Peptides against a protein of PDB entry 3NZW. Designs and how they scored, part 51

Target 1, 212 residues: chain A of PDB entry 3NZW
Amino acid sequence: TTTLAFRFQGGIIVAVDSRATAGNWVASQTVKKVIEINPFLLGTMAGGAADCQFWETWLGSQCRLHELREKERISVAAASKILSNLVYQYKGAGLSMGTMICGYTRKEGPTIYYVDSDGTRLKGDIFCVGSGQTFAYGVLDSNYKWDLSVEDALYLGKRSILAAAHRDAYSGGSVNLYHVTEDGWIYHGNHDVGELFWKVKEEEGSFNNVIG
Target 2, 222 residues: chain B of PDB entry 3NZW
Amino acid sequence: QFNPYGDNGGTILGIAGEDFAVLAGDTRNITDYSINSRYEPKVFDCGDNIVMSANGFAADGDALVKRFKNSVKWYHFDHNDKKLSINSAARNIQHLLYGKRFFPYYVHTIIAGLDEDGKGAVYSFDPVGSYEREQCRAGGAAASLIMPFLDNQVNFKNQYEPGTNGKVKKPLKYLSVEEVIKLVRDSFTSATERHIQVGDGLEILIVTKDGVRKEFYELKRD

## One batch from the design tools (peptide; made by RFdiffusion4, then SolubleMPNN)

Design b2_p13_4_s1 (from b2_p13_4, 8 letters changed)
Fold by OpenDDE base, seed 2:
Structure b2_p13_4_s1 (fold): chain B 212 residues (1-212), chain C 222 residues (1-222), chain A 13 residues (1-13)
Amino acid sequence: as target 1 above (212 residues)
Amino acid sequence: as target 2 above (222 residues)
Amino acid sequence: MYFDEPAGSALAT
């Protein structure tokens, strides 16, 4: 798995691969590793598929309950704290989760929290999470700047996941791409890694380790 | 050392069509190298036009299916006989599976039916309740033999239009029920040839708007 | 999904 999220002048970019594995077996190439909690809030999944899928769906329910009770959307800080508190209760039980809670509220602006099954909760501007995270960081860190255009930021997110898909055997399938703004998240499509690789290689003159 | 799990072998396969879905399974039940039964059905009509199979450890599979059937019953009681949708069924099964997260049902679960738009739907589950809607899925002993075949023949993976120099993929299209049945039969006959835990019989449940139909075919008995 | 053991699938961390 490779997931990433970063803040920039235009909001948040979220990009994830779609491969699931069981050992050496590719279980799926089409897993949705982004949970759309509400129109302004996203969760990403890495680690155990069931753990992430179950508890982030549960988180969505808790966020909705908050809205109903408090008559306002939950903050990204509060949403991430709910999840963090939950996984901490299961500490030592064997949950496997590496998640990012990404969203926008008027109070917080665009916000990213990292939450994992060890109980770690971190606020930050840039996170890559998963077995391919170091490959993604290699591209992302090399090209990131706050002043990226939306177009360049979207491409950078997509390109970073592609790099990870190329080098990490546990990442691949496709890139799912999101842009989060004050108006909510926007889905920017599913990009098959096979097609994307050759397109990028041709356009950039990159990936010269592979003969076309 | 004590092992609470068994392995009863077998293989299951689901394929979604445009306005139908198919869930198939062999009827062989084994323990180690011994055939317990040559006809032990493992694909079930659970009502509300939902078919289900949980393949692996048969005791766990039977327990899970029984619990789901009971869940359907209570859903009707609690919601004035409302039909359980396939997506809601999938969510319910996730909770059944994840409820035993720390002592899982040792099964690969597939359900099939029609979504709320009348389109064929197949959902597959891991032992602890991760699930995905897919066009096709193989589960069980010979899943690794069948799934690549389905990738090629249902999803047309690695197929390109002739004369395009590999630049144009074969377009995706729905298969007819007849085509799907052919693929299912070919899958199981092939799997039977190469896997000792698959064979004896093939039972296919076909879900349409008109209900669930069953078909049976003989497989090799060796 | 296909899995060899009750541990289930991994999204890899």
Scores: peptide ipSAE 0.034, ipTM 0.785, DockQ to the pose 0.156; fails the geometry check
Fold by OpenDDE base, seed 5:
Structure b2_p13_4_s1 (fold): chain B 212 residues (1-212), chain C 222 residues (1-222), chain A 13 residues (1-13)
Amino acid sequence: as target 1 above (212 residues)
Amino acid sequence: as target 2 above (222 residues)
Amino acid sequence: MYFDEPAGSALAT
């Protein structure tokens, strides 16, 4: 798995691969590793598929309950804290989760929290999570600027996942791309790695370790 | 060392069409190298036009299916005989599976039916309740033999339009019921040839707007 | 989904 999220002047970019594995077996190439919690809040999944899918869906329910009780959308801080508190209660039980909670509220602006099953909760501007995270960081860190245009930011997110998909055997399938703004998240499509790789190679003159 | 799990072998396969879905399974039940039964159905009509199979350890599979059938029953009681949708069924099954997260049902679960738009739907589950809607999925002993075949023949993976230098993929399209049945039969006959835990009989449940139809085919009995 | 062990599939971390 490779997931990433970063803040920039235009909001948040979220990009993830779609491969699931069981050892050497590719279980799926089409896994949805972004959970759309509400129109303004996203969760990403890395680690155990069931753990992430179950508890992030549960988180969605908790967020909805908050809205009903408080008559206001839950903050990204509060949403991530609910998840963090939950997984911390299960510490030592064997949950495997590496998640990012990404969203926008008027109170917070664009916000990203990292939450994992070790009980770590971090707010930050840039996170890559998964077995391919170091490959993604290599591209992302080299090209990241706060002042990126939306177009450039979207491309950078997509390109970083592509790099990880290329080098990490446990990442691949496709890139799912999101842009989060004050108006909510926007889905920017599913990009098959097989097609995307050759397109990017041709356009950039990159990936010269591969002949073709 | 105590092992609470058995393995009763078998294989299951789901394929979604445009306005139908199929869920198929062999009827062999085996322990180690001993055939317990040559006809033990493992694909079930659960009501509300939902078919289900949980393949692996048969005791766990039967328990899970019974629990789900009971869930359907209570859903009707609690919601004025409302039909349980396939997506809601999938969510319910996730909770059944994840409820035993730390002592999982040792099964690969597939359900099939029609979504609320009348389109064929197949959902597959891991032992602890992660699930996805897919066009096709093989589960069980011979899944590794069948799934690549389905990738190629249902989803047309690695197929390209001739003369396009591999630049144009074969377009995705739904398969007819007849085409799907052919693929299912070919999958299981092939799996039977190469896997000792698959064989004896093939039962196919076809879900349409008109209900569930069953078909049976003989497999090799060796 | 198909898995060889009860732990299920991993998204790899």
Scores: peptide ipSAE 0.031, ipTM 0.774, DockQ to the pose 0.156; fails the geometry check
Fold by OpenDDE base, seed 1:
Structure b2_p13_4_s1 (fold): chain B 212 residues (1-212), chain C 222 residues (1-222), chain A 13 residues (1-13)
Amino acid sequence: as target 1 above (212 residues)
Amino acid sequence: as target 2 above (222 residues)
Amino acid sequence: MYFDEPAGSALAT
């Protein structure tokens, strides 16, 4: 898995691959590793598929309950804290989760929290999470600027996941891409790695280690 | 060292069509090298036009299916005989599976039916309840033999239009029920040839708007 | 998907 999120002048970019594995077996190439909690809040999944899917869906329910009770959307801080508190209760039980909670509230603005099953909760501007995270960081860190255009930021997110998909055997399938703004998240499509790779290679003149 | 799990072998296969879905399974039940039964159905009509199979350790599979059937029953009681949708069924099954997260059902679960738009639907589950809607899925002993075949023949993976130098993919299209049944039969026939835990009989449940139809075919009995 | 152990699938390893 490779997931990433970063803040920039235009909001938040979230990009993830779609491969699930069981050892050497590719279990799926089409896993949805972004959970759309509400129109302004996203969760990403890395680690155990069931753990992430189950608890982030549960988180969605908690966020909805908050909205119903408080008559306002839950903050990203509070949402991430709910998840963090939950996984912390299971500390030592064997949950495997590496998640990012990304969203926008009027109070917080665009916000990203990293939450993992070890109990770590971090607020930050840039996170890559998964077995391919280092590959993604290599591209992302090399090209990241706060002042990126939305177009460039979207491409950078997509391109970083592509790099990870190329080098990490546990990442691949497709890139799912999101842009989060004050008006909510916008889905920017599913990009099959098989097609995307050749497109990027041709347009950039990159991936010259691959013949084609 | 004590192992609480058995492995009863077998293989299951789900394929969704445009207005139908198929869930198939062999009828062989085996422990190690000993055939326990040549006809032990593992694909079940659970009501509300939902068919289900939980393949792997048969004791766990049977338990899970029974729990789901019971869940369907109670759903009707609690909601004035409302039909359980396939997506709601999938969510329910996730909870059944994840409820045993720390002592999982040793099964690969597949359900098939029609979604609320009348389109074929197949959902697959890992042992602890992650699930995904897919066009096709193989599970069980010979899944590794069949799934690549399904990738190629259902989703047309690695197929390109002739004369395009690999630049144009073969377009996706729905398969007819007849085509799907042929693929299922070929899949199980081929799997039977190469896997000792697959064989004896093939039971196919076909879900349409008219209900669940069952077909049976003999497989090799070696 | 089929798994040889009841641990399930992983999105990241």
Scores: peptide ipSAE 0.031, ipTM 0.770, DockQ to the pose 0.153; fails the geometry check
Fold by OpenDDE base, seed 4:
Structure b2_p13_4_s1 (fold): chain B 212 residues (1-212), chain C 222 residues (1-222), chain A 13 residues (1-13)
Amino acid sequence: as target 1 above (212 residues)
Amino acid sequence: as target 2 above (222 residues)
Amino acid sequence: MYFDEPAGSALAT
């Protein structure tokens, strides 16, 4: 798995691969590793598929209950704290989760929290999570600027996942891409790695380790 | 050391069409190298036009299917006989599976039916309840033999339009029920040749708007 | 985690 999220002048970019594995077996190439909690809040999944899918869906329910009770959308801080508190209760039980809670509220602006099953909860501007995270960081950190245009930021997110998909055997399938703004998240498509790789190679003159 | 799990072998396969879905399974039940039964159905009509199979450890599979059938019953009681949609069924099964997260059902679960738009739907589950809607899925002993074949023949993976130098993929299209049945039969006959835990018989449940029908084919009895 | 094990499938954290 490779997931990433970063803040920039235009909001948040979220990009993830779609491969699930069982050891050396590719279980799926089409897993949805972004959970759309509400129109303003996204969760990403790395680690155990069921753990992430179950508890982030549960988180969605908790967020909806908050909205119903408080007549206001939940903050990203509060949503991530709910999840963090939950996984902390299971500490040592064997949950495997590496998640990012990404969202936009009027109070907070664009916000990213990293939450994992070890009990870590971090607020930050840039996170890559998964077995391919170091490959993604290599590209992302080399090209990141706060002042990126939305177009360039989207491309950078996509390109970073592509790099990870290329080098990490446990990442691949496709890139799912999101842009989060004050008006909510926008889905920017599913990009098959097989097609995307050759397109990027041709346009950039990159990936010269592969003969076309 | 005591092992609470067994392995009863077998293989299951789901394929979704445009307005139908198929869930198939062999009828062999085995323990180690001994065939317990040559005809033990493992694909079930659960009502509301939903078919289900949970393949792996048969005791766990049977328990899960029974629980789901009971869930359907209670859904009707609680919601004025409302039909359980396939997506809601999938969510319910997730909860059944994840409820045993720390002592899982040792099964690969597949359900098939029609979505609320009348389109074929196949959902597959891991032992602890992660699930995905897919066009096709193989599960069980010979899944590793069949799934790549399905990738190629249902989703047309690695197929390209002639004369495009591999730059244009073969377009996706729905398969007819006849085409799907052919693929299912070829999958199981092939799997039977290469896997000792697959064989004897093939039972196919076909879900359409008109309900569930069953087909049976003989497999090699080796 | 493995698909064929009780632990289920993994997203490879």
Scores: peptide ipSAE 0.029, ipTM 0.777, DockQ to the pose 0.146; fails the geometry check

Design b2_p13_4_s2 (from b2_p13_4, 7 letters changed)
Fold by OpenDDE base, seed 1:
Structure b2_p13_4_s2 (fold): chain B 212 residues (1-212), chain C 222 residues (1-222), chain A 13 residues (1-13)
Amino acid sequence: as target 1 above (212 residues)
Amino acid sequence: as target 2 above (222 residues)
Amino acid sequence: MYFDEPMGSALAT
C-alpha cells in the first residue's frame, strides 16, 4: 500500500493506490483505500484491510452521530481523536492500521491527521503511509511546494503514488485521487497504473530504467 | 502445536453479469487427501435472491452461512419483510466476520445477487470481513489457478485489440449467462485437473430477477 | 481471493 496526503495553498491532495495483498498473492487491484466519511472528510487505509475498512466505516457513523447531536460537522481533530481512542483501546490486540484523516472545517481549515494502531496521532502537512511510503516521499518531498497550483498538486500526488507502485511490489493497481477544499472533497478519478506509467514516462521522459 | 482450523478444500467462483450473477462451487469436501464427501453443497440460497458460499474450513463456513440466514430472517421480522439488499447483506456479513476478528472464521466468503438497480453483483470477503464488490472472484483451494484465468476472460486483462501494437485494450463488456456458465465450467474442469481438493461435482447457482436457478455438472471423481 | 491464513488480505504497511 501507498497512501499520501499533503496540504498546499489550494487545500489537500489525497492519493492512494488500490492493491491488496496476502503475502505474495495479489488479492485485489481495485480496493478503495479512501473512505468518504462525509463531504468534507476522508479517511485513508493502510495495514489490515478489514481493520481499516471496519473501523473507518465505524468512524463515519460516529461522525454522523456527532453531526446529528451537535448540529455541527465534526472537526478533523475530533474525528481523528475518536479513531485514535478506539484503536488505543485495542492496543496489543493486533490491529493493523495506518490511517490519515483528512478534511476541512471552517474552524480548522484544511487539516490532516495521521492515526495508527500503535496509538500515534499526528497533525501534519505531509504524510505518506504504507509499504511504499518511502518511494512516495522521494518524489513528493523533491517536488512539494506550498504554492503548487491545484493542477500541479494533483499531478504530484498521482506521480508520487505511481513511483511507489513502480518500486513497491505491494502497491499498484490504480491511483485514486482526491482534492479537498473548503467546499468539500472532489474525486479526481481512478488512474490505472499500467496506463498511467506509460503516459508519464512519455510525457516526462522518466522511468528510463524501463524500456518500452 | 494445536491448530483449531481444518481445511476442507473446494473452490468457489462468482461472476456478475449485467442482469444476473452466478456463484458456483465444487461439491468435494476433503480433509488432507481423504475425500469426505463427493457431494456436499457449499453454495446456498439464503433468501431475498442472495446466494452465499463460505469456503475453507467447512465448520466455520456452515456456521457463518447459518448465522447469515438467521440474520436475514430477523431482518424480515424487524423490518416488515423488507427485502435485504445485496449491499446491506454485504455489510451484515462484514459484521459477522469481524465480530470474530481475533478468532476468525477460516473462510473465503462470496455472495452473489442483484443490486438495487437489478444489475449483477458479487461481493467477496476476506476471513475477517474486508469486502469488495467485484465482477468476478475465485475463492478456495484452486483460487490461485482460476483467478488469473478470470482476470483474462472476464475482465479481459492483458488483451488488446489486434493491430494496435498493444495500445488499445480489449473493451470491457458484460458476458451472457451462457458465456459465464461456459467459463465457470472450464474453470472448474481445469482446476480439477490440477488440484486434488477440487472435483466430483459442480453446482452453479444463477441469480436473476426471476429467482435462483441451480445447475449441476459432473466433474472428475479422481 | 483465497487466503491461507485467517488474517486475510492486507493493505501492506
Scores: peptide ipSAE 0.029, ipTM 0.770, DockQ to the pose 0.146; fails the geometry check
Fold by OpenDDE base, seed 4:
Structure b2_p13_4_s2 (fold): chain B 212 residues (1-212), chain C 222 residues (1-222), chain A 13 residues (1-13)
Amino acid sequence: as target 1 above (212 residues)
Amino acid sequence: as target 2 above (222 residues)
Amino acid sequence: MYFDEPMGSALAT
């Protein structure tokens, strides 16, 4: 798995691969590793698929209950804290979760929290999570600027996942791409890695380790 | 060390069509190298036009299916005989599986039916309840033999339009029920040849708007 | 998704 999220002048970019594995077996190439909690809040999954899918869906229910009770959308801070508190209660039980909670509220603006099953909760501007995270960081860190255009930011997110998909055997399938703004998240499509790789190679003159 | 799990072998396969879905399974039940039964059905009609199979450790599979059938019953009691939708069924099964997260049901679960728009639907589950709606899925002993075949023949992976120099993929299209049944039969006959835990019989449940139909085919009894 | 074993699946491991 490779997931990433970063803040920039235009909001948040979230990009993830779609491969699930069981050892050397590719279980799926089409896993949705972004959970749409609500129109303004996204969760990413890395680690155990069931743990992430179950608890982030549960988180969605908690967020909805908050909205009903408080008559306002839950903050990203509060949503991530709910999840963090939950996984902390299960510390030592064997949950495997590396998640990012990404969203927008009027109070906070665009916000990213990293939450994992070890009980770590971090607020930050840039996170890559998964077995391919170091590959993604290599591309992302080398090209990241706060002042990226939306187009360039989307491309950078997509390109970083592509790099990880190329080098990490446990990442691949497709890139799912999201842009989060004050108006909510926007889905920017599913990009098959096979097609995307050759397109990027041709356009950039990159990936010269592969002879086409 | 005591192992609470057994492995009863077998293989299951789901394929969704445009207005139908198919869930198939062999009827062999095995322990180690001994055939326990040559006809032990593992694909079940659970009501509300939902078919289900949980393949792996048969004791766990049977328990899970029974629990789900009971869930359907209680859903009717609690909601004035409302039909359980396939997506709601999938969510329910997730909770059944994840409820045993730390002592999982040792099964691969597939359900098939029609979604609320009348389109074929197949949902697959891991042992702890992660699930995905897919066009096709193989589970069980010979899943690794069948799934690549399904990728090629249902999802048309690695197929390209002639004359396009490999630049244009073969377009996705729904398969007819006849085509799906052919693929299912070919999958199981092939799997039977290469896997000792698959064989004896093939039971296919076909879900349409008119209900569930069953078909049976003989497999090799080696 | 844990495919072969109850706890054998990895998305990020």
Scores: peptide ipSAE 0.029, ipTM 0.769, DockQ to the pose 0.140; fails the geometry check
Fold by OpenDDE base, seed 5:
Structure b2_p13_4_s2 (fold): chain B 212 residues (1-212), chain C 222 residues (1-222), chain A 13 residues (1-13)
Amino acid sequence: as target 1 above (212 residues)
Amino acid sequence: as target 2 above (222 residues)
Amino acid sequence: MYFDEPMGSALAT
C-alpha cells in the first residue's frame, strides 16, 4: 500500500493506490483505500483492510451522530481523536491500521491527522503511509511547495503514488486522486498504473530504468 | 500448537452480469485427503434474492450462513417485511465477520444478487470482514487457479484491440448468462483437474429479477 | 510505517 496526503495553498491532495495483497498473492487491484466519511471528510487505509474499513465506517457513524447532536459538522481534530481513542483501547489486541483523516473546516482550515494502531496521532502537512511510503516521499518531498497550483498539486500526488507503485511490489493497480477544499472533497478519477506509467514516462522522459 | 480450524476444501465463484448474478460452488467436502461427501451444497438461497456461500472451514461457513439467514428474518420483523438490499446485506455480513475479529470465521465469503437498480452484484469478504463489490471473484482452494482466468475472460485483462499496438484495451462489456455459465463450467472443470479438493459436482445459483434458479452439473469424481 | 497483516486477515493494503 501507498497512501499520501498533503496540505497546500489550494487545500489538501489525497492520493492512494488500489492493490491489496495476501502474502505474495495479489488479492485485488481495485480496492478503495479512501473512505468517504462524509462530503467534507476522507479517511485513508493502510494495513489490515478489514480493520481500516470497519473502524473508519464506524467513525463515519460517530461523525454523523456528532452532527445530529451538535447541529454542526465535526472538526477534523475531533474526528481523528475519536478514531485514535478507539484504536488505543484495542492496543495490543492486534489491530493493524495506518490511517489519515483529512478534511476542511472553517475553523481549522485544511487539516490532516495521521492515526495508527499503535495509538499515534499526529497533525501534519505531509504524510505518506504504507509499504511504499518511502518511494512516495522521495518524489513528494523533492517537488513539494506550499504554493503549488491545484493542477500541479494533483499531478504531484498522482506522480508520487506512481513512483511507489513502480518500486513497491505491494503497491499498484490504480491511483485514486482527491482534492479537498472548504466546499468538500472532489474526486479526480481512477488512473490505471499501467497506462499512467507509460504516459508519464513519455511526457517526462522519466523511468529510464525501463526500456520502452 | 492447537489448531481450532479445519479445512473442508472446495471452491466458489461469483460473476455479476448486467441484470443477473451467478454464484457457483462445487459440492465436494473433504478433510485432508478424505472425501467426506460428494454432494454437500455450499451455496444457499438466503431469501430476498440474495445467494451466499462461505467457503473454507465448513463448520464456520454453516454457522455464518445460518446467522445471516436469521439476520434476514429479523430484518423483516423489524422493518415491516422490507426487502434487504444486497449492499445492506454486505454491511451486515461484515459485522457478523468482524464480530469475531479475534477468533475469525475461517472462510471466504461471497454473496450475489441484484442491486437497487436491478444490476448484478457480487460482494466478496475476507475472513475478518473486509468487503468489496466486484464483477467476479473466486474463493476457496482453487481460487488461485481460477481468478487469473476470470481476470482475462470477465474483465478482459491483457486483451487489446488488434492493430493498436497494445494501446487500446478491449472494451468492457457485460456477459450474457449463457456466456457466464460457460465460464463457470470451464473454470470448475479446469480446477477439478488440478486441485484434489475440487470436484464431484457443480451447483450454480443464478439470480435474476424473477428469482433464484439452480443448475447442477457433474464434475470429475476422482 | 510498515504494517503487517493481522493474524487471520486475508487482505493487507
Scores: peptide ipSAE 0.028, ipTM 0.766, DockQ to the pose 0.109; fails the geometry check
Fold by OpenDDE base, seed 2:
Structure b2_p13_4_s2 (fold): chain B 212 residues (1-212), chain C 222 residues (1-222), chain A 13 residues (1-13)
Amino acid sequence: as target 1 above (212 residues)
Amino acid sequence: as target 2 above (222 residues)
Amino acid sequence: MYFDEPMGSALAT
């Protein structure tokens, strides 16, 4: 898996691959590794698919209950804290989760929290999470600027996942791309890695380690 | 060391069509190298036009299916005989599976039916409840033999239109029920040739708006 | 922080 999220002047970019594996077996190429919690809040999944899928869906329910009780959308800080508290209760039980809670509230602005099954909860501007994270960081860190245009930011997110898909055997399938703004998240499509690779190679003159 | 799990072999396969879905399974049940039964059905009509199979350790599979059937019954009691949708069924099964997260059902689960728009639907589950809606899925002993075939023949992976120099992919299209059944039969006959835990019989459940139909075909008995 | 280690029969992302 390779997931990433970063803040920039235009909000948040979230990009993820779609491969699931069981050992050496490619179980799926089409996994949805972004959970749309509400129109303003996203969760990403890395680690155990069932753990992430189950508890982030549960988180969605908790967030909805908050809205019903408090008549206000839950903050990204509070949502991520709920998940962090939950996984901490299972500390040592063997959960495997690496997640980013990404969202926008008027109070917080665009916000990203990293939460993992060790109980770590981190606020930050840039995170890559998964077995391909170092490959994604290599591209992302080299090109990241706060002042990126929305177009350039979207491309950078997509391109970083592509780099990880190329080098990490556990990442691949497609890139799912999101842009989070004050008005909520916008889905920017599913990009097949096979097609995307050749397109990018041709347009950039990159990936010269591969002969077409 | 004590092992609470067994492996009863077998293989299951689901394919979603446009307005139908198919869930198929062989009828062989084995332990180690011994055939326990040549006809032990593992694909079940659970009501509300939902068919289900949980393949792997048969004791766990049977337990899971029974629990789900009971869940359907209670759903009707609690919600004035409302039909359980396939997506709701999938969520329910996730909870059944994940409820045993730390002592899992040792099974690969597939359900098939129609979604609320009348489109064919197949959902597949890992042992602990991760699930995905897909056009096709193979599970069980010969899943690794069948799934690549389905990638090629259902999802048309690695197929391109002739004369395009590999630039235009074969377009996706729904298969007819006859085409799907043909693929299912070819899948299981091929799997039977190469896997000792698959064979004897093939039972196919076809879900349409008119209900569930069953078909049976002989497989090699070797 | 790698999260794609094999988990037996469970799927990993």
Scores: peptide ipSAE 0.029, ipTM 0.778, DockQ to the pose 0.109; fails the geometry check

